# Peptides against a protein of PDB entry 3OGK: the designs that were tried, part 240

Target 1, 307 residues: chain A of PDB entry 3OGK
Amino acid sequence: ATPDRLSRRFPNLRSLKLKGKPRAAMFNLIPENWGGYVTPWVTEISNNLRQLKSVHFRRMIVSDLDLDRLAKARADDLETLKLDKCSGFTTDGLLSIVTHCRKIKTLLMEESSFSEKDGKWLHELAQHNTSLEVLNFYMTEFAKISPKDLETIARNCRSLVSVKVGDFEILELVGFFKAAANLEEFCGGSLNEDIGMPEKYMNLVFPRKLCRLGLSYMGPNEMPILFPFAAQIRKLDLLYALLETEDHCTLIQKCPNLEVLETRNVIGDRGLEVLAQYCKQLKRLRIERGADEQGMEDEEGLVSQRG

## One batch from the design tools (peptide; made by RFdiffusion4, then SolubleMPNN)

Design b1_p29_5_s3 (from b1_p29_5, 11 letters changed)
Fold by OpenDDE base, seed 2:
Structure b1_p29_5_s3 (fold): chain B 307 residues (1-307), chain A 29 residues (1-29)
Amino acid sequence: as target 1 above (307 residues)
Amino acid sequence: SLEELELDVPLTTAQQERLKKLLEKRKKR
């Protein structure tokens, strides 16, 4: 559809989701700059879609100017912005969004590529937002944002239930976890093993309601930090965990209420057997190919047709 | 009961890059 046709047909549209690039773009099978500019849509939103509160751009080219226009056009009426696998903007565009959209509830930029100029956008969000429910910049690389701003967000946003982040050192998020009393989902972070401190993470305290979790780089030494609340875990993302087949078995046995599991082939047939035995509430299982050298060499680390 | 099953799903480019980082960390252990 064209923007003009959309506004004519749905003048009271509240939610818009645009997909600009095919799935092939996810695998670099097409040029990154292949079509999908949001500009004409942002123009239409600004002029004719005055009730729009939710915007989801998926695989679109988004400029800072586009974000600025959108921000000013919707202001506090914008509740959801998802820049899902988008490109073309900088953190200045994000700053504009959080500056003008003070009541935003969902802000997502998962797997988006952008130029990072500074961390002001997260600071601005921390200073002025109290409405945030979902913050997701998973699979992004921010180097200039502060974990203290994330903590401030958690303190001020009592409805914050889902946070997905990049490679923050988990120990820097201790204050965040303490403040995020209603957090149900956390993904990302970085667990960094220190041979000199084998129990580096053992004193981590997670939010009491945490039940959906995906810690990046979690190995068998860090895995025990989950055991105190493993029975309440309903979703696990182990795609970026450093767990072998046996580690998977150990963890899965402790998660009898698991509903969703995402992992790599390293779970193996043995892990699947354990999963079937202990996780009777499992509803979704996703196993990524995960071309890890060790998983390919170990027959137990492969999922067969029998698994 | 299991409602959704996805097996041998190919990784996106971003996922592959993160997996590369994973492998690098594993080598350091």
Scores: peptide ipSAE 0.263, ipTM 0.836, DockQ to the pose 0.822
Fold by OpenDDE base, seed 3:
Structure b1_p29_5_s3 (fold): chain B 307 residues (1-307), chain A 29 residues (1-29)
Amino acid sequence: as target 1 above (307 residues)
Amino acid sequence: SLEELELDVPLTTAQQERLKKLLEKRKKR
């Protein structure tokens, strides 16, 4: 469909999701600049889609100018912006969004590629937003944003339920976790082992409602931090955990209410057996092809779930 | 009952890069 055709047919459109590039682009099989510019769509949104409150761009090229135009056109009417695997913008574009769209509830830029100029966008969001429910910049690399701004967001946004971040040191997020009283989902961060301080993370206090979790670089030494609330875990993302097969078995058996598991081949047949035995509520299982040495030793098996 | 099963799913380039970091961290432990 063309932008103009869309607006003519659906002038009262509330939500728009666009997919610009084929899935093959995720594997670098297609040039990054191959089609999928949002510009004509943003123009149409600005001119003719005045009721639009949710925008999801997937695998599209998005410029700062596009973001600025979108921000100014929708302002506080914009509730959701998802830049899913997009490219072409900088943090200036993000700054424009959070500056003009102060009632945004969902801001996602997961796996997007961008140029980081500063951390002002997150600071601005922290200073002025009280509506945020979902913040997701998982699989991104920010070096100039502050964990303190994330804490401020948690304090001010009482409806904040899902936060996915890059490689923040988990200890820097202690204040965030304390403030995020209603947080149900957290992914990302960075657990960094300190041989001189084996219990470095044992005193971490997680939000009481946390049930969807994916801690990056979590190894067997850190895994026990989950045990106090493992029974309430419903979703685990172990794709970037440092868990071996036995560690998977240990954790899985402590999560009887697990509904969604994402992990690598390292889970092995043994882990799958344990999963089948202990996780009777499992609805979704995703096993990615990891380059784990141990994963190569274990044969791929199917999980036999009853019911 | 299990509603969705995905096995041997290939990693995206971004995921592969992150996995590389993971493996490097494992080596340091």
Scores: peptide ipSAE 0.272, ipTM 0.847, DockQ to the pose 0.711
Fold by OpenDDE base, seed 5:
Structure b1_p29_5_s3 (fold): chain B 307 residues (1-307), chain A 29 residues (1-29)
Amino acid sequence: as target 1 above (307 residues)
Amino acid sequence: SLEELELDVPLTTAQQERLKKLLEKRKKR
């Protein structure tokens, strides 16, 4: 499909989702420069799609100029921008988006590859946005953004319900969690074990409505921080947890209302048995092939096709 | 009842990189 054909057929389009590279690109099976540039689509949006409020680019090449043009063209009418597994932009492009689209509700850049110039985009978002509902830069690496800005966003955006972040130290997010009173979903962060302070995270207070969770680097020592509210957990992302098979069993037993579980093969057949026993409301199960299978001495961490 | 099941799903490159970091962190513990 061409952009011009789209606008002619659907001049009142409100939501656009574009898919560029095939799924094979996710595994580096094709060159990064292969695929669609968003440029012609952004041009079409700017000129002819005046009612567009939601844009989702998946596996597309997106430049800062493209983002700037999109931002200026849609301004406060843009409610959703998802840069899903995109590449080619920098944080300057993000800055343009948050500067011009001050009523944006959903901003996603999950698994996108970009150059980080500074943390201004998050600061600008914190200073001016009060509409944000979903912020997602999961599976990205930021070194120049401030957790204080995230806290400010939580304070100012009362409808903020889902936040997925990179490798923030969880203790630096204490203020964020206190401010994010309506937060239902959190993924990311970084739990860092301190041998000298085994209870480093035990006093961490999570938002009261939190029910979808994926803490990165959570090990068995940190896992107990979930126990006070484990019964209200509906979704767990354990893809990047440091949990072994038995740890999975322990946690799953405490989550009787679990509806969605995402984990690695480390759950094992034993973990699946426990899951079936205790999680009667389970709707979705995703088990990814972890590279840790080669490093796990215990043969028990494999999900067999027999189970 | 279970509505969706995905087993032995290959990790994307980004996921693999994150998992590598996870494994490195585990070694340090």
Scores: peptide ipSAE 0.240, ipTM 0.822, DockQ to the pose 0.813; fails the geometry check
Fold by OpenDDE base, seed 1:
Structure b1_p29_5_s3 (fold): chain B 307 residues (1-307), chain A 29 residues (1-29)
Amino acid sequence: as target 1 above (307 residues)
Amino acid sequence: SLEELELDVPLTTAQQERLKKLLEKRKKR
């Protein structure tokens, strides 16, 4: 469908989801192929889709100009923006969004590739937004944003229930976790082992309602921090955990209410057996290819057709 | 009952890069 045809057919459209080509193909897109660019869609949104409150761009090229136009066109009517695996923008575009869309509830840029100019976008969001429910910049690389701004967001946004971040040191998020009293989901961060301080994370206090979790770089030494509330865990993202097959088994046994598991093939057939035995409420299982498959001689870390 | 199953899912470039970091971190442990 073309943007103009969409607006003519659905002038009262409230939610738009656009799916571009696979990311690998995006770089091979002929510049004349507008199917990969959001620009014509943003133009149409700005001109004709006046009731649009939710926008989801998946695997598309998004410029700062596109974001600026969208932000100004929808302003406080924009409740959801998802830049899902997008590219082509900078943090200036994000700044425009949060500056103009002060009632935004969901802001996602998961796995998006962008140029980082500064951390102003997160600061602006922290200073002016009280409506945020979902913040997701998982699998992104921000070096200039402040954990303090994230804490401010948690304090000001009482409905904040899901936050996914990049590689923040988890200890820098202590204030955030304390402030985020209603947080149910957290993914990302960075657990960094310190041989001189093996228990540096043991006193980490998570929000009481936390039930969906994916801590990056969590190894077997850090895994025990989950044990006090493992029974309430409903979703686990172990894709970026440093857990071996046996560690998976240990954790899974402690999560009887697990509904969703995402992990690598390191879980192995044994892990799958344990999962089947202990997690009777499991609804979704995603097993991705591990980068460590080629290096691990251990057959136990592979999922076969038997699992 | 299990409602959704995805096995051997290919990784995005970003995921691959993060896994590389993971492996590097594991080597340092």
Scores: peptide ipSAE 0.281, ipTM 0.846, DockQ to the pose 0.654

Design b1_p29_5_s4 (from b1_p29_5, 9 letters changed)
Fold by OpenDDE base, seed 4:
Structure b1_p29_5_s4 (fold): chain B 307 residues (1-307), chain A 29 residues (1-29)
Amino acid sequence: as target 1 above (307 residues)
Amino acid sequence: SLEELELYVEPTTAQQERLKKLLEKREKR
């Protein structure tokens, strides 16, 4: 498929998802000659897809110019932009998006690679957006953005339900959590152990509706912060948790309503047994091999065919 | 019932970097 053919066939298209590297067995609708660049598509969107409100680029090359053109072309009609594992842009491109698309509801740049120039994009989003429902820059490294802007977003966007972030210190997000009254999903952050203050996170208050969670670097000492609402947890992302097999067992037993679990091989066969025993509503299980296998001394930290 | 199962999937580059940080944090503990 080509951009021009798409617009001719579907001039009233409202949602477009482009995958630069489709998985095996999926039809590659993007010719190789496009090189994975979104530019031709953005041009077509700007000229001919006047009703497009949702754009999802996956594993595409996206420039700041592309983002700027898209932003200006769709403006407040753009409700969703997902830069999923994309590359080629800077925070200037993001700034253009949030400046021109002030009614954007979903902004995702998970696992995208970019050049960070400043934190203005998040500040601009905080100052002018009241429509945001999903904000996701999970597995990215922003060093120049402010947790205070995230708090402002939570305060101003009453429909904010999902936020995934990088390595913000969790304690810096206290104000955010307090403001995000309707938040259902949170992933990321950074739990940092302090030998002098082992309970520094125990008074952390989470949004009441929180049911999908993935706290980065959560260890067994921090894990108890989940216990008060473990029964309402539906999804856990433990990919970047510092939990051993036994810790997995402890947590899983407290989450009887768990529907989705993502973790590493450290869960082990034993953890899978516990999961099967206590989580009867489980719908999806993802187990990554993980780099920590080499450091695992306990064979229980491995999932085998027996599990 | 279980609807989706993914086992022994390889992490993306970003995930690998995150895992590296994870290991670093573990070493500090």
Scores: peptide ipSAE 0.285, ipTM 0.840, DockQ to the pose 0.596; fails the geometry check
Fold by OpenDDE base, seed 1:
Structure b1_p29_5_s4 (fold): chain B 307 residues (1-307), chain A 29 residues (1-29)
Amino acid sequence: as target 1 above (307 residues)
Amino acid sequence: SLEELELYVEPTTAQQERLKKLLEKREKR
């Protein structure tokens, strides 16, 4: 499909998802650079797709100019922008989006690579948005954004239900969690073990409705912070947790209502057995090959066909 | 019942970088 053909065929299009750099390119089924740039699409959106409210770019090259054009063209009509595994933009592009699209409900930059110039985009979002429902910059590296802005967003956006962040120290997000009264999903952050403060995170209070969770670098010492509400957990992202096989077993046993689990092969056959035994509502299971496979001496930490 | 199963999926570049950080933290423990 081409941009011009799309607009001619669907002038009243509300939602657009573009997928570039497909995995099939790795198998020489599709050229690697096929549909790589969003520029022609943004041009077409700006000119002809005047009812478009949802845009999802996956594995695309997106420039600041592209984002600026999109922002100005759709303005408050843009409800969803997902920059999924995209590259080529800076935080200036994000600033343009949040400046012009003040009623945006979903903003996603998960796994996108970009140049960070400042934290103004998040500040601007905090100052002017009250509509946000989903904020996701999971697996990104922001060093210049403020946890205080995230707290402000939580306070002002009463419909905020899902937030995924990079490597914020979890204790810096205490104010955010207190403000995010309706939050159902949180992923990211950084749990940093302190030998001098073994109970560093034990007093961490999560939003009451939290049921989808993925805390980065959570080890067995931090895992107990989940126990008070483990029964209400529906989704766990353990891809970046520091849990061994037995730790997985311990946690899984406490999550009888688990529906979605994402983890590494460290769960092992034993973990899968425990999962099958205790999580009868499980709908989705994802097991990635992690770094554990390279260093694991214990076969129990590996998933086999027996599991 | 289980509706979706994904096994031994290769991580993306970003995931690999995060996994490296994970390893580093594990080693520091």
Scores: peptide ipSAE 0.239, ipTM 0.818, DockQ to the pose 0.642
Fold by OpenDDE base, seed 2:
Structure b1_p29_5_s4 (fold): chain B 307 residues (1-307), chain A 29 residues (1-29)
Amino acid sequence: as target 1 above (307 residues)
Amino acid sequence: SLEELELYVEPTTAQQERLKKLLEKREKR
């Protein structure tokens, strides 16, 4: 499709999703510049798609100039921007978006690659936005953003329901969790073991409505922090958890209302048996070949023909 | 009832990097 043809056919388009790479490329290491450029589309959006409120770029090259143009063209009419596995921009582009699109509800940069200049974009978002519902920079490596800004966002955005982050230390997010009263989904963070303080996370208080969860680097020592609300967990992302097969069994038994599970093959046949026994509402199961396939898996941590 | 099943899917580049970090943390435990 071409931008001009789309505009002519759908001048009142509200939502646009562009995919710059084939689906098959998702599973292969490919050059970052293999995706299509959004520039011609942004030009068309700016000129002719004046009712567009939702933009989703997937696996495309996006420059700061593109983001700036988009931001200024749509301003407060832009409700959703998803930079899904995109590349080519810096945090300056993000700053432009949040500066001009102050009523944005969904902002996603999941798995995007970018150059980080500063943390101003998140600060600006915190200072001016009260509309945010979904914030997702999962699988990114921001080092210059402040967890305090995330807390401010939670305090000011009462409709905030889903937040996925990078490698924030979970203890730095205590204020965020307290403020995010309506949060239903949280993914990311970083649980860091401290041998001198094995229970450093035990008093962590999660939002009362939290039911979709994926804590990075959660091990068996940290896992008990979920037990008080395990019965309300509907989605669990264990892809980056440090749980062995038996740990999976322990946790799964406590999640009878689990609907979605994402994990690695470390769950094993044993874990799958437990899953089948205790999770009768399961709708989706994803088992990834991950770190466990690199010769560190035990016999039980294998999914065989039985599973 | 199970509606979707994904078995042994390959990770994206970002996921691979995350898995690398996972391995590193596991070794530290």
Scores: peptide ipSAE 0.233, ipTM 0.812, DockQ to the pose 0.798
Fold by OpenDDE base, seed 5:
Structure b1_p29_5_s4 (fold): chain B 307 residues (1-307), chain A 29 residues (1-29)
Amino acid sequence: as target 1 above (307 residues)
Amino acid sequence: SLEELELYVEPTTAQQERLKKLLEKREKR
């Protein structure tokens, strides 16, 4: 489809999802001249799709100018923007979005690559938004944003239910967790082991409704912080956890209501056995090939036909 | 009761980079 054909066929379109790079299995279904730039689409949105409130770009090239045009065209009517694995923009583009779209409910830039100029976009969001429900910059590289702005967002956005972040030190998010009273999902952060302070994370208090969780770099020493609410965990992302096979077994046994598990091969056949035994409500299991696959000395850390 | 199963999914470039960081952290522990 072309942008102009889209607007003619669906003038009242409310939600648009564009995929710039299809999977190999679907490549034959895509025209050879398929472009990865959102520019022509943003132009069409701005001119002809006046009811559009949700935009999802996946694997697209997005410039700051594109974001600025989109922001100004849709303004407070834009409820959802997902920049999923996109590239080509800077934090100035994000600033434009949050400046003009002050009623945005979902802002996602997961796995997007961008140039970070400053942390103004998050500050602006914190100062003016009260509608945010989902904030997701998981798997991104932000170094200039403030955890205090995240805390402010949590305080002002009472409907905030899902937050995924980059490598914030978890201790810097204590205020955020306290403010995010309705938070159900959290992913990201950074747990940093300190031999001189083994209990540095033991007093972390998570939101009471938290049931979907993925803490980056969580090792066996930090894992006990989950035990007080492990029974209410429904989704667990262990992809970037530093847990061995036996650690997986320990944690899984404490999560009888687990519905979704995402992890690496390190779970092993042993972990899968424990999962089957203790997690009867499991609906989805995702096992990725980890970088540790080749370096794993223990055969139990590999999934075979047994599992 | 399992509704969805994904096994041995190939990581994205970003995931690969993060996995490298993971390995570095593991070695330090």
Scores: peptide ipSAE 0.197, ipTM 0.802, DockQ to the pose 0.611

